Peptides against a protein of PDB entry 4HTP. Designs and how they scored, part 96

Target 1, 231 residues: chain A of PDB entry 4HTP
Amino acid sequence: SQTVASHVPFADLCSTLERIQKSKGRAEKIRHFREFLDSWRKFHDALHKNHKDVTDSFYPAMRLILPQLERERMAYGIKETMLAKLYIELLNLPRDGKDALKLLNYRTPTGTHGDAGDFAMIAYFVLKPRCLQKGSLTIQQVNDLLDSIASNNSAKRKDLIKKSLLQLITQSSALEQKWLIRMIIKDLKLGVSQQTIFSVFHNDAAELHNVTTDLEKVCRQLHDPSVGLSD

## One batch from the design tools (peptide; made by RFdiffusion4, then SolubleMPNN)

Design b2_p17_6_s4 (from b2_p17_6, 8 letters changed)
Fold by OpenDDE base, seed 5:
Structure b2_p17_6_s4 (fold): chain B 231 residues (1-231), chain A 17 residues (1-17)
Amino acid sequence: as target 1 above (231 residues)
Amino acid sequence: MEELRKLWAELLAEARS
């Protein structure tokens, strides 16, 4: 069946997240999230016109925005050190070179940007002059690849994990990879709380999540912002 | 598929304007 996520570029989610991160005020952060969410809901209505009782929802995007609440897929088993080594190999970086050392020693400030401890930002600047300007992945495809990584981690198939990671990397811009890394590490650094995200999504979202701890149920049951839990 | 992608792009652009 068709889903909104199969048509939405991952780049558009990343640009939204970037806008949120760069915004200083809570109100502006909320606005950027709301713009993306409203677009999603409108697109959903258009895509599923004349088809009631669809299971499609905002869940594919929400699970990337709040990755710490992920319960469907198992752990990735991926840390910053693994990603660093992968990038060094993929980009053919000299192991004793400046960029390789930045990735491996991301906790120590070595550059002018002051991004110590933020691996995703370190990676971004290494990738920016080396990667595609625009990625080609949809949100659905990103989730499929992340599912593959989690499944292969559970099966202890490191070779297949690498294969899926390479597909993510080679089909993504530097900016998209920055956010992919943060999604995998489960720390987006948006500067807006989980509570705020839920509140913008639906007035009853936080309550339903507290009871069910099921992000998909929250997104599906509260898809319509005008329909509450008691309705 | 292309028409749907265009629709999405338009919706997002409108929301951001």
Scores: peptide ipSAE 0.744, ipTM 0.964, DockQ to the pose 0.954
Fold by OpenDDE base, seed 1:
Structure b2_p17_6_s4 (fold): chain B 231 residues (1-231), chain A 17 residues (1-17)
Amino acid sequence: as target 1 above (231 residues)
Amino acid sequence: MEELRKLWAELLAEARS
């Protein structure tokens, strides 16, 4: 079964998130999100033109944009320190070298960038000169890998968690990894509230989520902005 | 699938223009 998420590059979501983060005003942030969302909806219509009763929705993207609201996927069991160690190993960074120490001590400002406390940004700058590949993952594939991580965490299979993480990393650009990290840690730092995201998505989204706490249900029931909750 | 991928790219590009 075809889904929008299976065709949308993860890179395009990340570029949208990057645009949102870099935007100064609320209106500009909203615009960038709306552009992505509208594209998604148009693509959905095209993809499912001849199919009725599809369950496909914005959920695959929304759960990455609002990862703190994830209820389907269990905990990843991944923290910054684990990622730091993984990158040190993957990039073969000297353990006592500058970059390794930056990752491990990300809370302490080091260097020209004032990104203290933001592990994803620290990682980005370490990765940027070392990771020049273009990302190749779709949103569907990212979610599949994240599902695998959560499942393996539940099963206490640390080696398999590492394997899935490596698959994500090796298929992602530095910028994509920045956002992937933030998705895993569940702190995107977009500068827009959950309420704003819901408001842009659908006028009734916040209300429905408050009642159901089911992000997928919100996305499915309110995927058409012109159809209200009471309709 | 390639055609659909191209369609997506076009839609996003149009939205951002």
Scores: peptide ipSAE 0.743, ipTM 0.964, DockQ to the pose 0.976
Fold by OpenDDE base, seed 3:
Structure b2_p17_6_s4 (fold): chain B 231 residues (1-231), chain A 17 residues (1-17)
Amino acid sequence: as target 1 above (231 residues)
Amino acid sequence: MEELRKLWAELLAEARS
């Protein structure tokens, strides 16, 4: 089906998230998010110009930006240790080598970047010289693969989980994988609150989410920033 | 589809300028 998410590169979401994280002030963080969101809404209008009452919304992106609020997708069953082992295998890293040990002992300070406890950052530096410079996945494709992982976790199909993970990482740059890892672990470390994200999206978003706990409903009902909940 | 991908790229570039 034709959705905004099917046309938006995952790389562009990741570059936005990177810009947000690197920004120091709240206002600058908000600006970067708003730039992406406004582009999304404009593209939506163009894509669906001749079609009214579509269900397409910002939800595919929002559920990746606020992964802690995901309610549709079941648990992935993936932790840092699993990812570390997968990367060691995929990249053929020596088990007793520096990079393998960094991934396995990501909580221990290395003294180089101060990234202790942040597995995604540790992985980024290991992946940077070894991965594609540009990813090929859209936001929709990323969500499809994440859906597959969650479904197969529920079905206890470890082989299919690995297959989907491999597809994700082999089609992603190091930067994209950094953010993908954080989405899976459900900790983006953006430095901006959930409330701020909602407030930028729509004035009534926080209230509607507080009542419904349904991100898709929030994104769909409040797609137009000029149309309020009571309208 | 390529035209739509180009449109997205343009919109994002404009927003960031």
Scores: peptide ipSAE 0.743, ipTM 0.963, DockQ to the pose 0.979
Fold by OpenDDE base, seed 4:
Structure b2_p17_6_s4 (fold): chain B 231 residues (1-231), chain A 17 residues (1-17)
Amino acid sequence: as target 1 above (231 residues)
Amino acid sequence: MEELRKLWAELLAEARS
């Protein structure tokens, strides 16, 4: 079945997240999120105009925006060190070179950007001159690959984990990879709270999530901002 | 499929304008 996520480029979510991160103040951050969300809802209406009974919702995007609330997908088993080694291998970086050492020692303050401790930002600057300018993945494809990683982690299939990671990496821009890394590590550093995200999504979202802890249920039941829990 | 992708792009662009 067709989903909104199958048509929305992952790049567009990432650009939204980038805008949110760079924005100063709550209001501007909210605006950027709302712009993406409203577009999603409008597209949903257009896509499903002839189908009344659909389970499609904002969930595919929401679970990437609030990855710490993920309950359907199990643990990835991926840490920064693993990604560092993967990038060194994939990009054929000299192991004793500046970029390789930056990735491996990402916690140590180096350079002028003050990115110590933020692996995703360090990776971004390494990747920017080396990666594609535009990615090709949809939100659905990203979620499918992340599902694969989690499943294969549970199954102890390291080779398949690597395969899915490579697919994510090779089809993503540096900016997309920055955000993908943050999604995997589950720290987006948006500067906006979970409560704010829920409040913008729907007035009753926080309440429903507090009761159910089911992010998909929240997104599905409260898809329409005009229909509340008590309706 | 292509028309839907264009629609999305237009919607997002409109929202950001």
Scores: peptide ipSAE 0.742, ipTM 0.963, DockQ to the pose 0.980

Design b2_p17_7_s1 (from b2_p17_7, 8 letters changed)
Fold by OpenDDE base, seed 4:
Structure b2_p17_7_s1 (fold): chain B 231 residues (1-231), chain A 17 residues (1-17)
Amino acid sequence: as target 1 above (231 residues)
Amino acid sequence: MSAFQKRFEELIAELEA
């Protein structure tokens, strides 16, 4: 079935997240998120113009924006150290080299960008001169690969986890990988609260989520900002 | 209009064509 997520580049979400993160004021952060959301909803209406009662919603994006609220997908079993080792291998970095050490010792200040403790940012700067400038993945494809990772983690198939990760990495820009890492680690550091995200999405979103803890249900039932929970 | 907004508009236009 056709979904909005199958048409929207993952890069567009990442660019939005980047803008949100770089914005200092709450209002500006909200504006960037709202613009993306509004565009999504508009496209949804166009895509599903002749189809009523579709299950498609903002969920594919929302679960990447609020990854800590993920309940459908099982745990990835991926930590920063694993990613560091993977990148060292993939990029053929000397193990005792500067970049490898930056990745492995990401918690220690390096003095370069002040990104100590932020693995994704450290990875970004290592990746920027070494990877593709433009990614090719849609939001749906990213979610499919993440589903694969989670499934394979549950099945303890480490080789297949690596395979899916490599597919994500090789088809993503440095910026996209930065955000992908943060999604996997479940810490986006947007500087805006979960409550704010929900409030922008729908006035009743926080309430519905508090009751159901089902992010997909929230996105589906409250897809239309003008239709309330009681409607 | 942001770059992604433009792309969304293009996607919509493609659906209507």
Scores: peptide ipSAE 0.391, ipTM 0.912, DockQ to the pose 0.916
Fold by OpenDDE base, seed 2:
Structure b2_p17_7_s1 (fold): chain B 231 residues (1-231), chain A 17 residues (1-17)
Amino acid sequence: as target 1 above (231 residues)
Amino acid sequence: MSAFQKRFEELIAELEA
């Protein structure tokens, strides 16, 4: 079945998240999210113009924006140390070199950026001069790869986990990887609350999520911002 | 209009062509 997520570059979500993070005020952060959401909804309407009762929704994006609310896929089993080691290997970084040490000791970096404890930011600066400038993954493809990682973690197939991670990494820019890392670690540091994200999505979203804890259901049932829970 | 908004508009236009 056709989905909006299969057409939207992951880079577009990441650039939106970057704008949200860099914005100073709540209002500006909300504006950036709203613009992305509105564009998504418009494309949804066009894509599904001749099809009623589709299951497609904002869920593929929402589950990446609010990764801590993920309930469909199982745990990734991935921590910062695993990613650090993977990057050292992939980038062929000397283990005793400054960049390898920055990744491994991300909690106490010696750099000037002041990103102590933020592995994604540390990784970003290491990756920026070394990786592709433009990624090639759609939001659907990212979710498919994340599904693969979770499934293979459950099955204890470490080799296949690595394969999926390598595909994510090699097909993503430094900026995309920064946000991908934060999605995997489940901390986006957007500066806006879960409640704010829900409130922008739909007035009834927080309530429905509190009852169902089903993010996909929230996205499908409240796809139209003008149609409430009781409608 | 942002870059992603332009891309969305292009995608919509392609569907309607």
Scores: peptide ipSAE 0.413, ipTM 0.919, DockQ to the pose 0.920
Fold by OpenDDE base, seed 1:
Structure b2_p17_7_s1 (fold): chain B 231 residues (1-231), chain A 17 residues (1-17)
Amino acid sequence: as target 1 above (231 residues)
Amino acid sequence: MSAFQKRFEELIAELEA
């Protein structure tokens, strides 16, 4: 069955997240998220106009926006060091070179950007002059690849994990990879709280999540912002 | 209208065509 996530480019989510991160005020951050969400819901209604009882929801996007609440897929087993080594290999960076050292020693600032401790930002600047300007992955495809990574990690298939990561990386822009890294590491640094995200999504979202701890259930049951838990 | 909003509108239009 068709899903909204199968139609929405991952780039569109990333650009939204970028806008949220760069916004200085809470209100502006909320506006950017709301605009994306509203567009998603409108497309959902159009996509499923003639279909009843669909299970499709905002969940594919929400689980990337709130990756710390992910419960469906198992752990990725991926840390910054692994990604650093992967990028060094993929980009054929000299191991003793400036960019390789930036990735490996991301906690120590070595450049002018002052992004110490933020691996995703360090990676972004290394990737920006070296990778595609536009990615090709949909949100669904990203989730599929992340599922593969988690599954392969559970199965202790390191080579297959690398393969899936390479598929993600080679089909993503530098900006998309920045956010993908943050999703994998589960730290988006948006500057808005989980509570704020839930509140914008639905008035009852935080409550339902507190009870169920099921992000998909929250997204499905509270898909319509006008229909509450008691309805 | 943002770029993604425009894309969403285009996607909707494609569904309705």
Scores: peptide ipSAE 0.409, ipTM 0.915, DockQ to the pose 0.917
Fold by OpenDDE base, seed 5:
Structure b2_p17_7_s1 (fold): chain B 231 residues (1-231), chain A 17 residues (1-17)
Amino acid sequence: as target 1 above (231 residues)
Amino acid sequence: MSAFQKRFEELIAELEA
């Protein structure tokens, strides 16, 4: 069956996350998330207008927004150092060059942007002049590739992990890669709490998650904001 | 309206056409 995630560009999620991150106030951060969520729900209703009891939900997006709550996928086995080396190879960066050293020594201030310790931001500025302007991946495709990475990590197939990573990278803009990195490392730095995200999604979301620890169940059972757990 | 909102509306319109 069709899913909302198969129609929504990954870029749209990333732009939303970027707006949230750049917003100073909690209220503004919430607004950006709510707008994306509302649009998603509206599209869901249209897509599934003639189909009741679908399993489709906000889960494909939510698991990228709250990657620390991921329980379906096993660990990626990917750290900043691995990504740094991959980018150096892919971009053919001189090993002793400025950009390569920025990636490898991301914890040490070497640039002008003051992003020491934030690998994703360091990578962004290295990638910006070298990557395509607009990515082509949907949220579904991103999740499929991440599933592949996790599966291959479990199977200890490093070559296939690299293959999936390269597919993600080559089909993503610098901004999309910034957020993809944060999703993989499981630290989005949005400046808004998990509790806030759940509260915006549904009044009962935090409670249901506390009991089930199943993000998909939370998204599916509480897809309609007007229908509570006790209804 | 944001760019993504416009895209969502467009997608919905396509479904309803």
Scores: peptide ipSAE 0.391, ipTM 0.913, DockQ to the pose 0.924

Design b2_p17_7_s2 (from b2_p17_7, 7 letters changed)
Fold by OpenDDE base, seed 3:
Structure b2_p17_7_s2 (fold): chain B 231 residues (1-231), chain A 17 residues (1-17)
Amino acid sequence: as target 1 above (231 residues)
Amino acid sequence: MTPFQQRFEELIAQLEA
């Protein structure tokens, strides 16, 4: 399908999220998000120049930025322990080795990084020397694979869940996997509130979401920042 | 301009060519 998400590398979203996380001040965090959003909207206008009333919106990205607000896809059924075991298997890590134990015991401080309790960060350091430097997935492809995982979880098809996870992992850099894990676990640790994200997206976004709890509707109806709910 | 911004501009240019 012809969507903005089908053209945007997942790596670009992850790089933006990384910049937001590393920024200390609220203003700088907002700037990074706004730059990504503005670029997205500009591309949308160009892509759909000759097509009015399209359903395409920022939703494919927004649902990854605010994964706790996801209502369309069902639960993944994936926890840190499952991912740890998968990585140990995939990377052929010795079960009693340092890296395997780090993944399994991610809650326990093991070093000076201060990453205790953050599985995604632990995984990042294990993956960095072992995986691709550049991923190949678009935002749309990531969402398609996540949809597959959720659907197969509902259908209790563990084999197909594993297949989709492996496809995500083998086509992603360590940094992309760090953020992908956080999206699946639904905790991005950006240091900026949901309210701030909505306020940057559109002045009426928080209100519309509060009423509808429909993130896609919010993104579609409030796609144009200059057009309000009451307009 | 960030790398992703540059990529977006390139993609837009391709659409307009």
Scores: peptide ipSAE 0.393, ipTM 0.907, DockQ to the pose 0.921
Fold by OpenDDE base, seed 2:
Structure b2_p17_7_s2 (fold): chain B 231 residues (1-231), chain A 17 residues (1-17)
Amino acid sequence: as target 1 above (231 residues)
Amino acid sequence: MTPFQQRFEELIAQLEA
């Protein structure tokens, strides 16, 4: 079945996340998230205008925004060191070069940007002059690739994990890769709490999640902000 | 309207056409 996620570029989600991160105030962060969500819901209504009882929801995006709440996928088995090595190989970086060392020693302060310990930011600056300006992946495609990674990790197929990672990397901008890394590592650094995200999504979202711990169920049952749990 | 919002509106318009 056709989903909203199959139509929304991953770049649009990343741009929204970037705006949220850059915003200093809680209210501004909330506004950016709300705008994305409202657009998503509007698109959903248009896409499914003639179809009742669809299972499609905000879940494909929500699970990327709150990756620490992911319960459907098994562990990716991906660490910063693995990504560093992959980037060094993919970009053909000299192993003793500045950029390779920055990636491998991401926890050590090397610059004035204060990015020490944030692998995604370090990767971003290395990637920016070397990768696509605009990615081509949809949110659905990103989730499909992440599903593949998790499945292959469980099956101990490292070669297939690498293949899926390469697909993600080669079809993504530096900015998209920054956020993708943060999604995989499960730390977005948005500066807004889980509770705030839920409260913006739906008044009953936090409560339903506390009971079910099922993010998909929360997104499906509370898709309409005007319809509560008791309705 | 943000560029993102504009893109969404365009996508919606394409679906309705």
Scores: peptide ipSAE 0.335, ipTM 0.892, DockQ to the pose 0.823
Fold by OpenDDE base, seed 1:
Structure b2_p17_7_s2 (fold): chain B 231 residues (1-231), chain A 17 residues (1-17)
Amino acid sequence: as target 1 above (231 residues)
Amino acid sequence: MTPFQQRFEELIAQLEA
């Protein structure tokens, strides 16, 4: 069955996240998230106009926005050091070169950007002049690849993990990779709390999540902002 | 309208056509 996530470019989610991160005020951050969510819901209604009892929901996006709440997918087993090494290899960066060292020593980078400790930002600047300008992945495809990574991690198939990562990387812009890294590491640094995200999504979302700890259930049951838990 | 909103509208239009 068709899902909203299969139609929405990952780039659009990343652009939204970027806007949220860059926004200074809570209200502006909320606005950007709300706009994306509203668009998603509108498309959902159109996509499923003639279909009842669909299981499709905002979950594919929500699990990327709140990756720390992921419970369906097992651990990726990926750390910054692994990604650093992967990028060095993929981009054929000199091991003793500035960019390689920036990636490896991301905690104390020497540079003008002041992004100490933020691997994703360091990676972004390394990638920006070297990567494609526009990615091609949908949110569904990103989730599929992430599922593959988690599955292969569980199976201790390091080579297949690398393969899936390369698929993600080669089909993503620098900006998309920045956010992808943050999703994998499970730290988006949006500047908004989980509670805020839930509150914007649905008034009852935080409560339902607190009880069920099931993000998919939250997204599915509270898909309609006008229909509450007691409804 | 943001670029992604525009894309959503286009996608919706395609579904309704």
Scores: peptide ipSAE 0.429, ipTM 0.917, DockQ to the pose 0.922
Fold by OpenDDE base, seed 4:
Structure b2_p17_7_s2 (fold): chain B 231 residues (1-231), chain A 17 residues (1-17)
Amino acid sequence: as target 1 above (231 residues)
Amino acid sequence: MTPFQQRFEELIAQLEA
């Protein structure tokens, strides 16, 4: 059936995450997340106005925001070194060139941005002058491609993993790829805790997650912020 | 209304049209 995630551009999630990351205070970070969530819930209500008992929820976004809690999708088997090599190939970067070396040696400070150790930021600056200004993927499409990567990793299909990665990369802006990389590596560096994310989502979210460890169940059962676990 | 909220409103409007 139709989902909210099939309508929401991945770019909008990335923009929200970027705002959260750049915000200094906890309150400002929370505000940005809350605004995205509220808009999502409003769209959900509109999309499913005439439908009862839908399974659609915030889960497609939540699993990208809290990728370390992913339990449905198996491991990607992707590390920074693999991505570095892929980008070097895809962008046809000289192997001994500055940008290739930045990607391969991302842990070593090489520039003025102070991005050492953050592969996604290193990649962002390499990609910015070379990639699309605007991506075309929805959140659903991103999740579908990530599902494919995980499935193919389990099946030891390296060629198909590469294919899905290329689809993600070629349809994403530099900013979107920055966040996509962080989602894959499972380190968003938002500066806000998991507990805070849950608390903003629903007062009972942390408790339900602690019991079930099922992020989808948390998102579905607690979709309505006014309806608690005891209701 | 934030620019992001506006985009969602536009999506909602498209859905309801």
Scores: peptide ipSAE 0.106, ipTM 0.765, DockQ to the pose 0.700

